Peptides against a protein of PDB entry 7AE7. Designs and how they scored, part 107

Target 1, 321 residues: chain A of PDB entry 7AE7
Amino acid sequence: KVYKDLREFLEVLEQEGQLIRVKEEVNPEPDIAAAGRAAANLGKNQPAVFFEKIKGYKYSVVTNVHGSWQNHALMLGLDKNTSTKDQFYELNRRWDKFPVPPNVVKREAAPCKENVIDKDINLFEILPLYRINEQDGGFYISKASVVTADPEYPDDFNKLNVGTYRIQVKDRDRVGIQALAMHDIAVQLEKAEAENKPLPIAITIGNNPLVTFMASTPVGYNQNEYEFVGALQDGVPMDIVKSDLYDHLYVPAGSEVVLEGHIIPRVRTVEGPFGEFPGSYSGARLQCEVKIDRITHRTNPIFENLYLGIPWTEIDYLMAL

## One batch from the design tools (peptide; made by RFdiffusion4, then SolubleMPNN)

Design b2_p17_3_s1 (from b2_p17_3, 9 letters changed)
Fold by OpenDDE base, seed 4:
Structure b2_p17_3_s1 (fold): chain B 321 residues (1-321), chain A 17 residues (1-17)
Amino acid sequence: as target 1 above (321 residues)
Amino acid sequence: MENKEVEERNKELLSRY
């Protein structure tokens, strides 16, 4: 089984008993985090948690999508009871199929292009933002697949980077991004900032689960994560589409939300704290700032966000493979 | 456990929050 988008994956998770649907209106705080902790405490078969109604927001939230070995098996299109060993074997077997180039679809064929916001941008109208941890210094977007390119080689598709970075919401149209020196985005940003130029960026939310997986998986600087997604789809290409603002940036065609903008050159603002691990907050640091210039989104977009609570969270599963 | 039993337990657990 191959998934075009998050929705097809959530449907399979629900069919397989790996998704809890919360139909009652919840408070964004503390209920989302509390229910996520409750789901994580159910044992080895940790389901995704889908919140249909968030008080004060129009759209839904899903958490813990990658939060179990069953969900990982299903992500690979395997039986949910596939052993961790067999999942790892299959992952490695498929990895050797790299590269599998993506299909570039037309704009009109891309679900992420159903709606456009190019003025009066307000992230709070599109994303049901909440504090993941009680002591978080703000609202975080923790499962975004962030697309950037090498500003010296913008047309080199092999240098197109799709990565996962900690993103704090700063304002209606601004986010902080944690670009650490070990991240490919930091290399690209350094090149842009050397010339005092903005770095083009697309922050994609609610993707095909293999896109989210590959965005969290380190690859070589000259390797494209989308070509690995095709490999992990057992040789089925994924669908990508050009960003609206940048001809050289490609986003997953099925993304729930795409935030298009730029990293502001040579600007650093206070970001954090964030509870990356239980009882461990990364301190407040000066981090890069992204201006959001355009949003494209699916109708009734689903905000996929990371559940962080107890060891063996989604991040531990994403890092364990 | 059948999917239904997992779903029911999950609903009961979440109903406490």
Scores: peptide ipSAE 0.096, ipTM 0.717, DockQ to the pose 0.023
Fold by OpenDDE base, seed 1:
Structure b2_p17_3_s1 (fold): chain B 321 residues (1-321), chain A 17 residues (1-17)
Amino acid sequence: as target 1 above (321 residues)
Amino acid sequence: MENKEVEERNKELLSRY
């Protein structure tokens, strides 16, 4: 089975008993993190947790989407009881299908384009933001697939990068992003900053689960993550759409939320601390700042965010294959 | 999994708040 978006995957997780739906209104703190911990205590069959109603917010949150081997099997369109060995074998078999070029869909056909916000941007109106860990220095977007390109080769689709980075909300229209020197985004940012130019960026939230998986999987600088998604879909292309602000950036057509903007050149602001692992906080550091200039989103967008409550965490599963 | 088992897990989860 291939999924077009997060919603089709969540439907399968629910059908397979791998999703818990919290229908009662919850407080963003401490309830989301507490429920995530409670779900993690269910053992190896950790379900996703979907919060329908969050006090003070209009939209929903889902956590722990990749939080089990059963969820990984289902992501690959396999039986949920497929062994980790057979999942690994199938992943490797499909990896050899690279490249599988994506389909570029029209703007009107892309669900991520259903709604537009281009003025008075307020991330808190679109995303039910909460502290993931009690001691976090702010609100984090921890499971976004961040799209950037080489500013020297903007038309080279092979240099389009889709990566996962730690993103702290800084203001209504600003986020901090951790671009480490080992990440492809850091190479692209260095080129932009050398010329004192903004780096175009699209931060995509709530994707097809294989997009999120590939965004967390290191690939070569001249390899496109979307072409691996098509390979992991057993040769079925994924659907992408051109960003609204940039002709050279393409986003998943099914994204729940797309934050389009730019990394401000040569600006660094305090970001963190963040609890990357239970009881382990990365210190506050000076990180890059993104200005959000446009939002596109699906109607009733789902905020997919990472669960970090108890090992094995969702990140451990995303990095295990 | 039957919808009832999911509902029971939801109730158990909610009982921990």
Scores: peptide ipSAE 0.087, ipTM 0.719, DockQ to the pose 0.025
Fold by OpenDDE base, seed 3:
Structure b2_p17_3_s1 (fold): chain B 321 residues (1-321), chain A 17 residues (1-17)
Amino acid sequence: as target 1 above (321 residues)
Amino acid sequence: MENKEVEERNKELLSRY
């Protein structure tokens, strides 16, 4: 089975008993994090948790989407009881199909383009933001697939990077992004900052689960993560669409939310602290700042965010294969 | 997990709220 978007995957998770739907109104803090911890404490067969109603917000949140080996098997379109060994075998078999080029769809065919916000940007109106950990220095977007390109080779599709980075919400239209020197985005940013130019960016939220998997999987600087998604779909191309602001950036056609903007050149602001692990906080650091200039989103967008709690967390499953 | 085990798990999770 191949999924076009997060919604098709959530439907399968629910059918397979791998999603809990919370229909009652919850407080964003502490209930979302508490619910995630409760789901993680159910043992090895951890479900996703979908919050339909969040006090003070209009839209829904889903967490723990990749939070089990069963969810990982279903992501690969396998039986939920497929062994970790057989999942690894199938993943490797499909990996050898690289490259599988994506389909570029028309704007009118892309669900991520259903709604546009190009003025009075307010992230709090679109994303039900909450503190993941009690001592976090703010609200985090922890499961975004961030799209950037090489500013010297903007038309080289093989240098288009889709990565996962720690993102702190700083203001209504500003986010801090952790771009470490080992990340492909840091290479691209260095080139832009050398010329004192903004780096174009698209921060995509709520994707096809294989996009999120590949954005969390290290690949070569000259390898496109979308071409691996097609390989992991057993040779079925994924659907991408051109960004609204940039001709050289392509986003998943099915993204729930797309934040389009730029990294402000040579600006660094305080980001953190963030609880990456229980009882372990990364200190506050000077990090890059992104200006959000445009949002596109699906009608009733689902905010997919990472569950952080007792091991095994979603990040452990995303990195274990 | 059998459907019954999933239902029991989900009930237990919801009872903690």
Scores: peptide ipSAE 0.040, ipTM 0.676, DockQ to the pose 0.021; fails the geometry check
Fold by OpenDDE base, seed 5:
Structure b2_p17_3_s1 (fold): chain B 321 residues (1-321), chain A 17 residues (1-17)
Amino acid sequence: as target 1 above (321 residues)
Amino acid sequence: MENKEVEERNKELLSRY
């Protein structure tokens, strides 16, 4: 089975008993994190937690989507009881199908283009933002697939990078991004900053689970994560669409929210602290700043965010495969 | 058996929330 988007995956998780639907209105803090911890305490078969109603917000949140071996099996379109060993075997078998080029769909065929915001941008109107950990220095977008290109080779699709980075919301239309020197985005940013140019960026939220998986999986600088998604779909291409602002950036056609903008060259602002792991806070550091210039989103967008409360976290599962 | 146990645990979680 192949999923076009997050919604098709959540439907399967629910059918398989791997999703808890919270229908009652919750407070964004502390209830989202508390319910995530409660779900993690259910043992080995940790479900996703879907919050339909969040006080003060219009839209929903889902957490712990990758938070179990059952959810990983289902992500691969396998039986939920498929052993970890057999999941690894199947993942490796499919990996050898790389590259599987994505389908570029028309704008009209892309669900992520259903709605556009190009003026008076306010992230708080689109995303039900909350502190993941009580001591976090702000609101984090922790499970985004961030799309950037090489500014020297913008038309080289093999250099299109889709990665997961720590993103702190800084203002209504600004986010901080942790681009460490070891990340492909840092190479691309260095090239842009050498010329004092903005780096084009698309921050995509709520994707096909294999996109999120591949964005969290290190690949070569000249390898496209979308071509691995097609491989992991057993040779079925994924659907991508051109970004609205940039001809050379492509985003998943099914993304719930796409934040299009630019990294401001040679600007660094204080970001953090963030509880990356239980009991460990990364201190505040100077990080890059992104200006959001355009938002596209599905009608009633789902904010997918990472569960980090108690081990095993989603990161532990995402890094274990 | 497993699906019913998961459903019961999910119901119990939802009842405590």
Scores: peptide ipSAE 0.022, ipTM 0.609, DockQ to the pose 0.021

Design b2_p17_3_s2 (from b2_p17_3, 10 letters changed)
Fold by OpenDDE base, seed 3:
Structure b2_p17_3_s2 (fold): chain B 321 residues (1-321), chain A 17 residues (1-17)
Amino acid sequence: as target 1 above (321 residues)
Amino acid sequence: SMNEAVEEENKKRLALY
């Protein structure tokens, strides 16, 4: 089984008994985090948790999508009871199919383009934002696939980077991003900042599960994560679409939300604290700031966010391979 | 149920503060 988007994966998770649907209205705090912990406490077969109604918001949240080996098996289109060993074997077998180039679809064929917001941008109207931990310094987008390119080689598709970074919401149209020196985005940002130019960025939320997996998996600077997604889809290309603002940035065609904008050159603002691990808070740091210039989104967009709870956390499954 | 577990967790949290 190959998934075009998050929704197709959530449907399979639900069919396989690996998704809990919360139909009652919840408070964004503390109920989302509490429910995530409760799901984690169900043992090794941790389900995703889908919140249909969140007080004060219009749209839904899903968490713990990658939160179990069963969910990981289903992501690979395997039986949910496939052993971890066999999952690793199959992943390695498919990895050797790299590169599998993506399909570039027309704008009209891309679900992420169903709605556009290009003025009066307010992230709180599109994303049901909540504090993951009670002591977090703000709201985090923790499961985005962030698309950037090499500003020296913008047309080199092999240098297009899709990565996962800690993103704090700073304002209605501003986010902080943690770009560490070891990340490919930091190399690209350094080049842009050397010229005092903005770095074009697309922050994509609610992707097909293999995009999220590959965005969390380190690859070579000259390797495209979308070409690995095609490999992990057993040779089936994924669908990408050109961003609205930038000719050189491509986003997953099925993304629930796409935040298009730029990293402001040579600007650093306070980000954090954030509870990266249970009982551990990172201190506040100066981080890069992104201005959001355009949003595209699916109708009734699902906010996929990371569950951070008792180990094994969702991060542990995303990074375990 | 998930809701019962959420309620129990919320009660535990409320008791810690």
Scores: peptide ipSAE 0.006, ipTM 0.385, DockQ to the pose 0.042
Fold by OpenDDE base, seed 2:
Structure b2_p17_3_s2 (fold): chain B 321 residues (1-321), chain A 17 residues (1-17)
Amino acid sequence: as target 1 above (321 residues)
Amino acid sequence: SMNEAVEEENKKRLALY
């Protein structure tokens, strides 16, 4: 089975008993993080957790989407009980199909284009933001697929990078991004900053689960993550659409939310701390800053965010649900 | 090896966390 978007995957997770749907209104803090911890404590078969109603927000959150080997098997369109070994064999078999070029769809055919916000941008109106960890220095977008291009070769589709980076919300229309020197985005940013130019960026949230998987998987600088998604779909191309602001940036057609903007050249601001591991926080450091210039989103967008769990007690789960 | 493959897949999965 192949999924066009996050919604088709969530439907399968629910059918397979790998999604908990919370229908009651929850507080964004601490309830989302507490319920995620509880789901992680269910042992081997950790479900996704879908929050339909969040106090003070209009839209839904889903967490722990990739949280189990069952969810990983289902992402590959396999039986949920497929062994880790057999999942790996199938992943490698499909990897050999690279490259599988994506389909470029028209704007009118892309669900991520259903709604536009181009003025008075406020991330808190579109994303139900919360602290992932209690001691986090702010709100994080931790499961975005970030699209950038080589500013020297903007039309080279092989240099189009889709990566996952730590993103802290800084203001209504601003985010901090952690671009480490080992990431392809850092090479692209260095080229832009050498000329004192902004780096165009699209931060995509709530994708086809294989897009999120590939964005978190290191590939070569001259390899496009979308062509691997097609390979992992057993040779079925994924659908992409041109960004609204940039002719050279393509985003997943099915994204729940797309934040289009630019990295401000030669600006660094304090970012962090963030709880990267249970009981371990990375220190605050100077990081890049992104201005958001345009948002496109699906109607009733789902905010997919990462669950980083310290195991809390079963009591914390019973209080959160 | 199969074990190395499972470990690398676990690392990829943990990178999603």
Scores: peptide ipSAE 0.007, ipTM 0.399, DockQ to the pose 0.018
Fold by OpenDDE base, seed 1:
Structure b2_p17_3_s2 (fold): chain B 321 residues (1-321), chain A 17 residues (1-17)
Amino acid sequence: as target 1 above (321 residues)
Amino acid sequence: SMNEAVEEENKKRLALY
């Protein structure tokens, strides 16, 4: 089975008993994190947790989407009881299908384009933001697939990068992003900053689970994560669409929310702390700042965010395959 | 449905935390 978007995957998780739907209104804090911890305590077969109603917000949150081996099996379109060994075998078998080029769909065919916000941008109106950990220095977007390109080779599709980075909300239309020197985004940013130019960026939230998986999986600088998604879909291309602001950036057609903007050149602002692991906080650091210039989103967008709790965390599963 | 029963049980479990 192949998924076009997060919604098709959540439907399967629910059908397979791997999703808990919370229909009652919850407080963003502490209820989302508390319920995530409660779900983690259900054992090894941890379900996703879908919050339909969040006090003070219009839209929903889902957490722990990748939070179990069952969810990973289902992501691969396998039986939920597929062994970790067989999942690994199948992953490797499919990996050898690289490259599988994506389909570029028209704007009118892309669900991520259903709604547009290009003025008076306020992230809090679109994303039910909350502190993931009690000691976090702010609100984090932790499962975004961030799209950037090489500014010297913008038309080289093989240099298009889709990565996962720690993103702190800084203002209504600004986020801090952790671009470490080992990340492809840091190489691309260095080139832009050398010329004192903004780096174009698209921060995509709520994707096909294989996009989120590949964005968390290191690949070569000249390898496109979307072509691996097609490989992991057993040779079925994924659908991408051109960003609204940039001709050279392509986003998943099914993204729940797309934040289009730019990394401000040669600006660094305080970011953190963030609880990356239980009881472990990264210190405050000077990180890059992104200005959000445009939002596109699906109607009633689902904010997919990372569950962080008692091991095994969702990160542990995303990194274990 | 069987899924509704599982969901209801899971909700009860979550409400205990």
Scores: peptide ipSAE 0.020, ipTM 0.564, DockQ to the pose 0.024
Fold by OpenDDE base, seed 4:
Structure b2_p17_3_s2 (fold): chain B 321 residues (1-321), chain A 17 residues (1-17)
Amino acid sequence: as target 1 above (321 residues)
Amino acid sequence: SMNEAVEEENKKRLALY
């Protein structure tokens, strides 16, 4: 089984008994985090948790999508009861199929382009934002696949980076992004900032689960994560589409939400603290600031966000193979 | 980073198997 988008994966999770649907209206805080903790307490078969109704918000949230070995097996299109050993074997077998180039689809064929917001941008109207941890310094987007390119080689598809970074919401149209020196985005940002230029960025939310997996998996600077997604799909190309603002940025065609904008050159603002682990907060630091200039989104977009509960956390399953 | 801290924690966990 190959998934085009998050929705196809959530359907399979639900069919396989690996998704809990919360139909009652919840408060963003503390109910989302509390329900995630409750799901984590269900043992090794931790389901995704889908919140249909969130007080004060129009759209839904899903958490813990990658939150178990069963969900991880299903992501690979395997039986949910596939052993971790067999999952690892299959992952490695498919990894050797790299590169599998993506299909570039037309704008009209991309579900992420169903709706456009290019004025009066307000992230709170699109994303049901909440504090993931009680002591978080703000609202985080913790499971985005962030697309950037090398500003010196913008047309080199091998240098197109899709990564996962900590993103704090700062304002209606502003986010802070944690770009550390070891991240490919930091190399690209350094090149842009040397010339005092903005770095083009597309922050994609609610993707094909293998896109999210690969965005969380370090690859070489000259390797494209989308070509690994095709490899992990056992040689089936994924679908990508050009961003609206940038000819050189490609986003997953099926993304629930795409935040297009730029990293503001040579600006640093306070970001954090964030509870990266239970009982462990990263300190507040000066981090990059992103201006959101355009949003594209699917009708009734699903906000996929990371569950950071008691170990095993969702991120542990994303990195355990 | 979230990835480094997770990688460190995963390395610690993998060392337990």
Scores: peptide ipSAE 0.000, ipTM 0.331, DockQ to the pose 0.022

